# Peptides against a protein of PDB entry 3VA4, part 28

Target 1, 107 residues: chain A of PDB entry 3VA4
Amino acid sequence: EPIGQLRLFSGTHGPERDFPLYLGKNVVGRSPDCSVALPFPSISKQHAVIEISAWNKAPILQDCGSLNGTQIVKPPRVLPPGVSHRLRDQELILFADFPCQYHRLDV

## One batch from the design tools (peptide; aimed at target 1 K45 D97)

Design b2_p19_3_s4 (made by RFdiffusion4, then SolubleMPNN; from b2_p19_3, 14 letters changed)
Fold by OpenDDE base, seed 3:
Structure b2_p19_3_s4 (fold): chain B 107 residues (1-107), chain A 19 residues (1-19)
Amino acid sequence: as target 1 above (107 residues)
Amino acid sequence: MEERRRERARLNLEAEALA
């Protein structure tokens, strides 16, 4: 049962896609083995990780030393590699140039 | 939508500056 969702907004790459997020580490990356697989050349094979410790706790986002970075849109901030960022519901995230949004599911 | 695009552009510039 997914606890959260990461939405990849539509763009030149194609239509919107929703990725379920589960307890534990949800890796975001170009590798097809990633929980959130973003098969785009500007995305690192293992770009970032969204860790969810519990359904009632905010997930933690960390950039994994990606080539093109991970950024929060509001307030704007580039995430230093390995530094924990607690995600807020509805938070907008850029993985490289790809805009995404985290959504906490009501489970 | 438009606001998001503007913010994205700003973040891209900031990311480039930090890289």
Scores: peptide ipSAE 0.124, ipTM 0.713, DockQ to the pose 0.075
OpenDDE base, seeds 1, 2, 4, 5: peptide ipSAE 0.095, 0.114, 0.111, 0.116; ipTM 0.698, 0.707, 0.711, 0.707

Design b2_p19_4 (made by RFdiffusion4)
Pose (drawn by RFdiffusion4):
Formats: sequence, structure tokens, C-alpha cells
Structure b2_p19_4 (pose): chain A 107 residues (1-107), chain P 19 residues (1-19)
Amino acid sequence: as target 1 above (107 residues)
Amino acid sequence: SPTVPASPNPVHEAVLASL
């Protein structure tokens, strides 16, 4: 069962798309093979990873050296490549120009 | 296809400002 959710907000690409997040590595990228496939040209083929060790542990987000970056929206931050960031519930993230929101599920 | 540079998107800025 999913233990988290990545909401890609509605936009020029259409209505909101929700992606389940599972234990283990959840790769965010443009490739259809990615666990979270965001099929938009400004997303890197392997853009970021969300690693989840347990349902009761905070996911770790890292940028994989993406071209257009990964940012935390609030507080505003750029995530340097390879630096771990613990995700908080309801935290807003940008992958390139695409805003998303992480939600922890229950349980 | 290669990754291209992102361009500003006003619709996404509006969505974020509404939160």
C-alpha cells in the first residue's frame, strides 16, 4: 500500500495528478520508468528521488543533478544536488517549474 | 529527447499564491 502521495497541482498541463509513494526509492523524472513520471520536457529524465525507510519515518528527498533544479517552496530553498532533505507533511516542492505537494498517508 | 530549460509559468505561480 502507498505510504505517501505526491500531488502534482493542476496547471497548463491539465487537472491535478496524484502519484503514490511507496517504501523504498521513488524516482521522480520524465522517463516513463520513473516511480513518479512527470512527462514534461523541463523535468530531468532522472530528476529527484524520494526515499522512504518506513511508514513512520520522514521521506528523504534529494535532487539528482537535475537541469532545472528542485526547490522547497516554503521556506524558499534550492536543494543542492545530492543533499538530503527530510520532507514534512504538506510540504510544497518545485521540480523545475512544476509545483507539487507531499502528503503522508495513514498507516 | 533532451531536457530543456524551464520557462516561467504564471498559472503555477497563481496556484502557489492561493495557498

Design b2_p19_4_s1 (made by RFdiffusion4, then SolubleMPNN; from b2_p19_4 with S1D S7Q V11E H12A)
Fold by OpenDDE base, seed 1:
Structure b2_p19_4_s1 (fold): chain B 107 residues (1-107), chain A 19 residues (1-19)
Amino acid sequence: as target 1 above (107 residues)
Amino acid sequence: DPTVPAQPNPEAEAVLASL
């Protein structure tokens, strides 16, 4: 079962989507084989990765050298490629211009 | 297909402001 959830908010691109996050690597990207598949032209094929370990359920987010970047909203920060960011519950994230929110699940 | 530059998303700002 999922350890967390990534919500893609609704917008001109379409309706809201909720993606389950599991232990290990959850790749965010435009490629359909990504765990979090965001099929939008501004999303890199492999845009970012959310990694969740068993010993610490707080996910680590890393940008994978995406074209349009990965940003934390509050406080605002552009994530340099490959730099680890520990996600807080309810963290708001921008993948390119797509707003998302991480939710920790109680499992 | 190559990734394209991101376009302005005014709706995103509105969404984030409402959260």
Scores: peptide ipSAE 0.518, ipTM 0.903, DockQ to the pose 0.958
OpenDDE base, seeds 2, 3, 4, 5: peptide ipSAE 0.512, 0.511, 0.513, 0.513; ipTM 0.899, 0.896, 0.903, 0.900

Design b2_p19_4_s2 (made by RFdiffusion4, then SolubleMPNN; from b2_p19_4 with S1M S7V V11E H12A)
Fold by OpenDDE base, seed 3:
Order: sequence, then structure tokens, then C-alpha cells
Structure b2_p19_4_s2 (fold): chain B 107 residues (1-107), chain A 19 residues (1-19)
Amino acid sequence: as target 1 above (107 residues)
Amino acid sequence: MPTVPAVPNPEAEAVLASL
């Protein structure tokens, strides 16, 4: 059962998409093997990772040395590669120029 | 180096405005 969800907002790429997040590593990237597959050229094959250690712990987001970066929207912050960022519920994230939102599911 | 842009679409902007 998913513990979290990553929403990709609607845009020029198409409608909103929701990606379930599970315990362990949820890789965000252009590769179809990624848990959160974002098949867009500006996304790195392995762009970032959202790691969830437990249902009652905030996930950790890390950029994987992506070409076009990972950013927190509010407050604005560019994430240095490999540096752990603890995600808040409802946090807005940019993978390259794609806006997403993390939220915790009630499990 | 990436820079934090303005919110790129109206759906994301609406969410931001509600926070």
C-alpha cells in the first residue's frame, strides 16, 4: 500500500498524474524503470530520489546530480546534489521545470 | 545552475495561493 503520493500538476505535457510512493527508494526520472517516471527530455534518467523510511517519518528528497536540478518552491531553494532535504506534507517541488507536490496518505 | 522560476502553470499557482 502506498504511504505517500507525488502529484505532477497538469501543464503543456498533459493532465495531472499521481504517482504512489512506497517504503524505500522512489526514484524520480526519465527512465521508464523509475518509480516516478517523468518521460520528458529535461528530466535526467535518474533525476532524484524520495526515500521513505517509515510511514510516520517525513520522506527524504535528494537530487541525484541531475542536469536541470531539483528545487523547493516555497521557500525557494535549489537542492545541492546528494544533500538530504526532509519533505513537508504538501511541499511543492520542481524537477527541472515540472511542478510537483508531495502529500502523505492516511494509512 | 538552475534558478527557482515563477510557478509555471495555473494549477500549481492556485495551490501556492491556497497555502
Scores: peptide ipSAE 0.063, ipTM 0.711, DockQ to the pose 0.141
OpenDDE base, seeds 1, 2, 4, 5: peptide ipSAE 0.043, 0.047, 0.058, 0.046; ipTM 0.697, 0.701, 0.670, 0.691

Design b2_p19_4_s3 (made by RFdiffusion4, then SolubleMPNN; from b2_p19_4 with S1E S7K V11E H12A)
Fold by OpenDDE base, seed 1:
Structure b2_p19_4_s3 (fold): chain B 107 residues (1-107), chain A 19 residues (1-19)
Amino acid sequence: as target 1 above (107 residues)
Amino acid sequence: EPTVPAKPNPEAEAVLASL
């Protein structure tokens, strides 16, 4: 059962996609074996990680040293590699040039 | 394939503008 959801907004790359997020590590990246697979050239094979702890369902986002970075949109902030950022419900995230939104599921 | 530099994304800009 997913604890959260990461939505990739639609764009020139294609339609929107919703990715379920589970307890533990949810790797975001271009590699097909990533939990959140974003098959786009500007996304690093292992771009970032969203980790959800059993202690609280608030995800922790960390950039994994991606080429094009990971940014929080509001307020705007580029996440330094390895720096933990606690995601807020409805938070907007940019993985490279791709806007996404985190949604906490009511479970 | 190696990761390539990001390019401007109009949709991303639209999302940001809608905030």
Scores: peptide ipSAE 0.526, ipTM 0.902, DockQ to the pose 0.866
OpenDDE base, seeds 2, 3, 4, 5: peptide ipSAE 0.525, 0.524, 0.522, 0.524; ipTM 0.900, 0.899, 0.905, 0.903

Design b2_p19_4_s4 (made by RFdiffusion4, then SolubleMPNN; from b2_p19_4 with S7Q H12A)
Fold by OpenDDE base, seed 3:
Structure b2_p19_4_s4 (fold): chain B 107 residues (1-107), chain A 19 residues (1-19)
Amino acid sequence: as target 1 above (107 residues)
Amino acid sequence: SPTVPAQPNPVAEAVLASL
């Protein structure tokens, strides 16, 4: 049972995709082994990680030293590698140039 | 294969403009 969801907005790559997020580490990256697999050339094999420690705690997003970076949209912020960012519900995130949105699920 | 430099994404522009 997922604790959260990461939405990849529709675009030139195709329709919207929703990825379930679970307790523990949810790796975002181009590698097919990633929990959130974004199979696009501009995404690093292991791009970022969303760690969820508990259902009632905000997830932590960290960039894993990606080539093209991870950004928070509002307010705009480029995440330094390895620095923890506490995700807010409905937070908009750019992995490279791919816009995504995190939202918490009812559990 | 190696990661390539990002390209502008028109969807990103649309999303950002809607905020």
Scores: peptide ipSAE 0.492, ipTM 0.895, DockQ to the pose 0.871
OpenDDE base, seeds 1, 2, 4, 5: peptide ipSAE 0.487, 0.490, 0.486, 0.486; ipTM 0.896, 0.898, 0.899, 0.897

Design b2_p19_5 (made by RFdiffusion4)
Pose (drawn by RFdiffusion4):
Structure b2_p19_5 (pose): chain A 107 residues (1-107), chain P 19 residues (1-19)
Amino acid sequence: as target 1 above (107 residues)
Amino acid sequence: SSLSDLMASLQLLKDSLED
């Protein structure tokens, strides 16, 4: 069962798209092979990874050296490549110009 | 819009170079 959710907000690309997040590595990228496939040209083929060790542990987000970056929306931050960031429930993230929100599920 | 288009173009160019 999914233990988290990545909400890609509605936009030019259409209505909101929701992606389940599972234990283990959840790769965010443009490639259709990615666990979270965001099939938009400005997204890197392997853009970021969300690693989840347990349903009761905070996911760790890292940028994989993406071209257009990964940012935390509030507080505003750029995530340097390879630096771990613990995700909080309802945290807003940008992958390139695409805003998303992480939600922890229950349980 | 112009900035998004530029970002997309640059990403596709990078990918082509890597391939």

Design b2_p19_5_s1 (made by RFdiffusion4, then SolubleMPNN; from b2_p19_5, 16 letters changed)
Fold by OpenDDE base, seed 5:
Structure b2_p19_5_s1 (fold): chain B 107 residues (1-107), chain A 19 residues (1-19)
Amino acid sequence: as target 1 above (107 residues)
Amino acid sequence: DAERRAKAEANLAAEAAEA
């Protein structure tokens, strides 16, 4: 069962989408085999990774050297490639310019 | 959105250069 959720907010690209997050590595990227597949040309094939090591631990977000970057919204911060960021519940994230939100599920 | 299109184009161009 999913431990968390990543929500892609609705926008000009289309409707809202929710992606389940599981234990282990959840790759975010344009490649269709990514756990969080964002089929947009400004997203790198392998853009970022959300790693969840345990259900009771905060996930770790890392940019994978994407061209258009990964950012935390509040407080604003651009993530350098490979630098770990511990996700807070309801964290707002930009993959390129696509706004997303991490949500911890009650399991 | 012009900025998004620019980022898209840049990304695809970069990937093409890597191939």
Scores: peptide ipSAE 0.644, ipTM 0.927, DockQ to the pose 0.892
OpenDDE base, seeds 1, 2, 3, 4: peptide ipSAE 0.097, 0.629, 0.641, 0.642; ipTM 0.638, 0.924, 0.926, 0.927

Design b2_p19_5_s2 (made by RFdiffusion4, then SolubleMPNN; from b2_p19_5, 15 letters changed)
Fold by OpenDDE base, seed 1:
Structure b2_p19_5_s2 (fold): chain B 107 residues (1-107), chain A 19 residues (1-19)
Amino acid sequence: as target 1 above (107 residues)
Amino acid sequence: SALAEERARKNLEAERERE
């Protein structure tokens, strides 16, 4: 069962989508084999990774050297490639210019 | 909830404008 959820807000690209997050590496990217597949040209094929461990259910977000970057919204922060960011519940994220929100599931 | 999401969206938009 999923431990978390990544929500892609609705926009000009289309409707809202919710992606379940599981233990291990949840790759965010344009490639269709990504667990969080964002099929948009401004998203890198392997854009970022959200990793969740068994002993620490708070996800760690890392940018994978994406072209258009990964940003935390509040407080504003551009994530340098490979730098770990521990996600907080309800945290707002930009993958390129796509607004997302992480939600911790009660499981 | 839908209400919480809308609040988050509005908050995100506000933060973007400050960037």
Scores: peptide ipSAE 0.089, ipTM 0.670, DockQ to the pose 0.035
OpenDDE base, seeds 2, 3, 4, 5: peptide ipSAE 0.078, 0.076, 0.085, 0.048; ipTM 0.665, 0.664, 0.665, 0.632

Design b2_p19_5_s3 (made by RFdiffusion4, then SolubleMPNN; from b2_p19_5, 17 letters changed)
Fold by OpenDDE base, seed 2:
Structure b2_p19_5_s3 (fold): chain B 107 residues (1-107), chain A 19 residues (1-19)
Amino acid sequence: as target 1 above (107 residues)
Amino acid sequence: SARAAARAAENEAAEAAAA
């Protein structure tokens, strides 16, 4: 079962969408085979990855060298490609211009 | 928005150039 969730907030693209996150690598990208598929032209085919090693450990977010970047919202920070960022519960993330939120699920 | 459109266009252009 999912250990986390990535929420894509509603916007001009449409309504809110929730993506389950599982143990292992959860790829965020425009490609339809991504765990978190964001079918928007400003998103790289393989944009970022959220890796969850255990239910009781913070997930690791890495930008995969995306063109339009991955940013943490609070405090604002652009993630350098390939650099690990430990996600906090309720972390707000921008993939390109798309605001998302990571949520740890109670499992 | 203009900013979003620009980013989208740039991404598409970059991918097209690399293809």
Scores: peptide ipSAE 0.311, ipTM 0.842, DockQ to the pose 0.869
OpenDDE base, seeds 1, 3, 4, 5: peptide ipSAE 0.171, 0.176, 0.136, 0.273; ipTM 0.726, 0.718, 0.733, 0.812

Design b2_p19_5_s4 (made by RFdiffusion4, then SolubleMPNN; from b2_p19_5, 16 letters changed)
Fold by OpenDDE base, seed 5:
Structure b2_p19_5_s4 (fold): chain B 107 residues (1-107), chain A 19 residues (1-19)
Amino acid sequence: as target 1 above (107 residues)
Amino acid sequence: SAAVAAKAAANLAAEAAAE
């Protein structure tokens, strides 16, 4: 059962896509085996990770040393590689230049 | 929104380019 959701907003790449997030590590990356597969050249094969330790805890986002970075939108912040960022519900994230939004699901 | 994120991305890119 998914505990969260990552929405990739529509853009030049195509339509909006929603990715379910589960307990454990949800890898964001260009590789097709990633939990959140973003098959775009500017996304690193293993770009970032969203780790959910428990259903009642905020997920932790970490950049994995991506080439084009991971950024928080509000307030604007570039995430240094490996730094743990606690995600807030409805938080806007940029993986490279791709805008996404985290949503906590009620389960 | 996507628009807000896009603008933020542009701002961050501009800051990086200024370094």
Scores: peptide ipSAE 0.059, ipTM 0.644, DockQ to the pose 0.063
OpenDDE base, seeds 1, 2, 3, 4: peptide ipSAE 0.051, 0.048, 0.054, 0.051; ipTM 0.636, 0.629, 0.634, 0.631

Design b2_p19_6 (made by RFdiffusion4)
Pose (drawn by RFdiffusion4):
Structure b2_p19_6 (pose): chain A 107 residues (1-107), chain P 19 residues (1-19)
Amino acid sequence: as target 1 above (107 residues)
Amino acid sequence: RLPVHLTPEELAAARAREA
């Protein structure tokens, strides 16, 4: 069962798309093989990873050296490549120019 | 949105992965 959710907000690309997040590595990228496939040209093929150790542990997000970056929306931050960031429930993230929101599920 | 900065090495490596 999914233990989290990545919401890709509605935009030029159409209505909101929701992606389940599971225990383990959840790769965000453009490749259809990615756990979270965002099939938009500005997204890197392997863009970022959301690692989840347990349903009761905060996911760790890292940028994988993406071209157009990964940013935390509030407080505004750029995530340097390879630096771990613990995701908070409802935290807004940009992957390139695509805003998303992480939600923790229950349980 | 804040700017994203890459060194020449990082940019090259990112472009190669996108090839």

Design b2_p19_6_s1 (made by RFdiffusion4, then SolubleMPNN; from b2_p19_6 with R1M H5T T7S R15L)
Fold by OpenDDE base, seed 3:
Structure b2_p19_6_s1 (fold): chain B 107 residues (1-107), chain A 19 residues (1-19)
Amino acid sequence: as target 1 above (107 residues)
Amino acid sequence: MLPVTLSPEELAAALAREA
C-alpha cells in the first residue's frame, strides 16, 4: 500500500503520470530502476530521493547532487545537495524543469 | 541553474492543474 504519490504534470513530454511512494527511500531519476523513473535527458540518473519514515510523518526530499537541480515552487528555492526538505502535502516540486506535486495518501 | 526554470506561463499552467 503506497503512503504517498508523486504526480508528474502533463506537458510536452506527454500525459500526467502518478508514481506511488512507499516507506523508505523513493529515488527520483532517469534510471529505469528508480521508484520515480523520469526518463528524460535533463534528469540525472539518480536525481533526488524522497524518504518516508512513517505514514503520519512528512516525507523528506533531498537532491542527490543532480546536474539540473531540484526546486521548491512556493516559495521558490533551489535545494542544495543533501539538504533535507520536509515535504508538505500538495507540495510543488521541480526536478530540473519538470513540475511535480507530492500528495499524501490516506491509508 | 536558475531559480524556477518554468516560464511564467508554464508555471501558471502547472498551478492551474494543481490537485
Scores: peptide ipSAE 0.067, ipTM 0.710, DockQ to the pose 0.147
OpenDDE base, seeds 1, 2, 4, 5: peptide ipSAE 0.050, 0.067, 0.064, 0.039; ipTM 0.688, 0.707, 0.709, 0.664; seed 1 fails the geometry check

Design b2_p19_6_s2 (made by RFdiffusion4, then SolubleMPNN; from b2_p19_6, 5 letters changed)
Fold by OpenDDE base, seed 1:
Structure b2_p19_6_s2 (fold): chain B 107 residues (1-107), chain A 19 residues (1-19)
Amino acid sequence: as target 1 above (107 residues)
Amino acid sequence: MLPVELSEEELAAALAREA
């Protein structure tokens, strides 16, 4: 069962999409093998990772050395590659220039 | 390369679209 959700907001790329997040590593990237597959040229094949542990359902977000970066929207902050960032519920994230929102599910 | 930042209007729109 999913522990969280990552919502990709609608834009010029297309409609809104919701991606389930599970325990363990949820890779965000352009590669079709990614848990959160964002098939856009500005997204790196392995762009970022959202890791959720059993003891702490608050996800840890790390940029994987992406070309166009990962940043938190509010307050604005570019995430250095490999640095752990604890996601808050409803947090807004930019993968490259694609706005997303994390939502913790009640499970 | 630095990621593209949202404008104030884009941010407001994103926030308004929260479920």
Scores: peptide ipSAE 0.062, ipTM 0.713, DockQ to the pose 0.078
OpenDDE base, seeds 2, 3, 4, 5: peptide ipSAE 0.047, 0.050, 0.055, 0.054; ipTM 0.703, 0.703, 0.712, 0.704

Design b2_p19_6_s3 (made by RFdiffusion4, then SolubleMPNN; from b2_p19_6 with R1M H5E T7S R15L)
Fold by OpenDDE base, seed 4:
Structure b2_p19_6_s3 (fold): chain B 107 residues (1-107), chain A 19 residues (1-19)
Amino acid sequence: as target 1 above (107 residues)
Amino acid sequence: MLPVELSPEELAAALAREA
């Protein structure tokens, strides 16, 4: 069962979408093979990765050297490629210019 | 390339939609 959720907010691209996050690596990217597939030109084929461990189930977000970057909204921070960022529940993330929110599921 | 920047309005909209 999913441990977390990544919500892509609605926008000009379309309606809101919720992606389940599981233990292990959840790749975010334009490629349809990604766990979190964001089929938009500004998203890199493999844009970022959200890794969730069984220990605390708190996700670690890393940008994979994306073209248009990965950012945390509050407080504002551009994530350098390959640098781990521990996601907090309800954290707002920008993949390129697409706002998303991480939600920890009660499981 | 530098990350795409959101306008203040776009950012405000995203924050307003925060659950």
Scores: peptide ipSAE 0.079, ipTM 0.730, DockQ to the pose 0.081
OpenDDE base, seeds 1, 2, 3, 5: peptide ipSAE 0.079, 0.064, 0.070, 0.070; ipTM 0.729, 0.717, 0.720, 0.722

Design b2_p19_6_s4 (made by RFdiffusion4, then SolubleMPNN; from b2_p19_6, 6 letters changed)
Fold by OpenDDE base, seed 1:
Structure b2_p19_6_s4 (fold): chain B 107 residues (1-107), chain A 19 residues (1-19)
Amino acid sequence: as target 1 above (107 residues)
Amino acid sequence: MLPVEWSEEELAAALAREA
């Protein structure tokens, strides 16, 4: 069962999409086999990872050395590659320039 | 690509324009 959700907001790229997040590593990237597949040229093949543990359902977000970066919106922060960021519910994230929002599911 | 800083309010406004 999904523990969280990542919403890709709608934009010029297309409609919004919701991606379920599961325990373990949820890879965000352009590669189609990523659990969070963002098929856009500005997204790295393996752009970032959202890891959720069984003991702490608060996800850890890490940029994987992406070309165009990963940012937190509030407060604005560019995530250095490999540095862990604990996601808060409703947190707004930019993968490159694509806005997303993390939502914790009540399960 | 250079990072773009957004506020939550700015992002919300931008998303509203897409609706």
Scores: peptide ipSAE 0.035, ipTM 0.652, DockQ to the pose 0.079
OpenDDE base, seeds 2, 3, 4, 5: peptide ipSAE 0.034, 0.031, 0.034, 0.030; ipTM 0.662, 0.654, 0.661, 0.619

Design b2_p19_7 (made by RFdiffusion4)
Pose (drawn by RFdiffusion4):
Structure b2_p19_7 (pose): chain A 107 residues (1-107), chain P 19 residues (1-19)
Amino acid sequence: as target 1 above (107 residues)
Amino acid sequence: AALQDLMAALQLLKDALED
């Protein structure tokens, strides 16, 4: 069962798309092989990873050296490549120009 | 919009160069 959710907000690309997040590595990228496939040209083929050790542990987000970056929306931050960031419930993240929101699920 | 298009183009160019 999914233990988290990545919401890609509605935009030019159409209505909101929701992606389940599971225990283990959840790769965010353009490649259709990615656990979270965002099939938009500005997204890197392997853009970021969300690693989840347990349903009761905060996911770790890292940028994988993406071209257009990964940012935390609030507080505003750029995530340097390879630096771990613990995700908070409801935290807004940008992958390139695409805003998303992480939600922890229950349980 | 122009900046988004530029970002997308640059990403596709990087991919092509890597391939």

Design b2_p19_7_s1 (made by RFdiffusion4, then SolubleMPNN; from b2_p19_7, 14 letters changed)
Fold by OpenDDE base, seed 1:
Structure b2_p19_7_s1 (fold): chain B 107 residues (1-107), chain A 19 residues (1-19)
Amino acid sequence: as target 1 above (107 residues)
Amino acid sequence: SARAAARAAANLAAEAAAA
């Protein structure tokens, strides 16, 4: 059972998609074998990682040196590569220009 | 609303990248 969820909002790329997040490293990237596979040219093959160490701890988001970056929306913040960011529930994230939202699941 | 806010941020980011 997933611990969290990453929602990719609908857009020109297509409909909304919800990706389950599990304990461990959830890689976000263009590569099809990523936990969160975003098959879009502006997304790096391995763009970022969401690491969940425990169900009762906030996940850690890190940009993996992506070409087009990872940003937090509110408050606005560009994530330098490799810098740990603790995700808050309902936090809005930009992977390149793709709006996403992290949601903690109550399991 | 959340999506709208995110899109607004994306637009601003695009503008910043272009400058």
Scores: peptide ipSAE 0.142, ipTM 0.677, DockQ to the pose 0.063
OpenDDE base, seeds 2, 3, 4, 5: peptide ipSAE 0.140, 0.133, 0.138, 0.081; ipTM 0.669, 0.685, 0.670, 0.554

Design b2_p19_7_s2 (made by RFdiffusion4, then SolubleMPNN; from b2_p19_7, 16 letters changed)
Fold by OpenDDE base, seed 4:
Structure b2_p19_7_s2 (fold): chain B 107 residues (1-107), chain A 19 residues (1-19)
Amino acid sequence: as target 1 above (107 residues)
Amino acid sequence: MAAAEEKARRNLEAEEEAE
């Protein structure tokens, strides 16, 4: 059962998409093997990782040294590669220029 | 900005202002 959800908002790329997040590492990237597959040129093959530990359902987001970066929208913050950021429920994230929202599921 | 994204942003801003 998914612990969280990452929503990719609709845009020029197409409609909204929801990605389930599970315990462990949820890789965000252009590679089709990623848990959160964003098949767009501006997304790195392995762009970022959202890790959810069994002892804490709050995800940790890390940029994996992506070309176009990972940003928190509010407050605005560019994530340095490999630096942990604890995601809050409803937090808005930019992977490159793609806006997403994290949602913690009540399970 | 898509309507859903804008709504989400506004909601987040409102929550932060309330804190």
Scores: peptide ipSAE 0.395, ipTM 0.804, DockQ to the pose 0.026
OpenDDE base, seeds 1, 2, 3, 5: peptide ipSAE 0.393, 0.378, 0.373, 0.384; ipTM 0.800, 0.781, 0.780, 0.796; seeds 1, 5 fail the geometry check

Design b2_p19_7_s3 (made by RFdiffusion4, then SolubleMPNN; from b2_p19_7, 13 letters changed)
Fold by OpenDDE base, seed 2:
Structure b2_p19_7_s3 (fold): chain B 107 residues (1-107), chain A 19 residues (1-19)
Amino acid sequence: as target 1 above (107 residues)
Amino acid sequence: SALRRARAAANLAAEAAAA
């Protein structure tokens, strides 16, 4: 069962989409094989990874050396490639220019 | 720069979408 959720907000690309997040590595990228598949040109094939080690631990977000970057919205921060960032519940994330939100599920 | 403006706009849009 999913431990978290990544929401892609609605925009010019289309309606809102929710992606379940599971234990282990959840890859975010343009490739259809990604757990969080964002099929947009500005997203790298393997853009970032959200790793969840346990239900009671904060997920770790890492940019995978993406072309257009990964950013935290509040407070604003550009994530250096490969550097671990602990996600907070309800955290707003930009993958390139696509706004998303991480949500911890009650499991 | 255009890049900075685009980033600012995306941040604003993200906040609005979440509110």
Scores: peptide ipSAE 0.207, ipTM 0.784, DockQ to the pose 0.043
OpenDDE base, seeds 1, 3, 4, 5: peptide ipSAE 0.200, 0.188, 0.193, 0.203; ipTM 0.754, 0.779, 0.756, 0.758

Design b2_p19_7_s4 (made by RFdiffusion4, then SolubleMPNN; from b2_p19_7, 13 letters changed)
Fold by OpenDDE base, seed 3:
Structure b2_p19_7_s4 (fold): chain B 107 residues (1-107), chain A 19 residues (1-19)
Amino acid sequence: as target 1 above (107 residues)
Amino acid sequence: SALAAERAARNLAAEAAAA
């Protein structure tokens, strides 16, 4: 059962998409075998990872040394590779220039 | 709201693309 969700907002790439997030490591990347597969040229094959240790703990987001970066919207900042960022519910994230939002699911 | 959040994220994405 999913613990969270990552929403990719609609854009020129197409409609909004929702990706379920599970316990463990949820890889965000262009590779088709990623948990959050974003098949776009500006996304690195292994772009970032969202790690969820427990349903009652905040997920950790890390950039994996992506070419075009991972940014938090509020407060705005670029995430250095490998540095842990605790995700808040409703957090807005940019993977390259793709706007996304994390939210916790009630399980 | 969800709409406001989407707009905010989209605006920042646009700024990043323009940089």
Scores: peptide ipSAE 0.254, ipTM 0.764, DockQ to the pose 0.049
OpenDDE base, seeds 1, 2, 4, 5: peptide ipSAE 0.154, 0.230, 0.238, 0.229; ipTM 0.665, 0.750, 0.754, 0.752

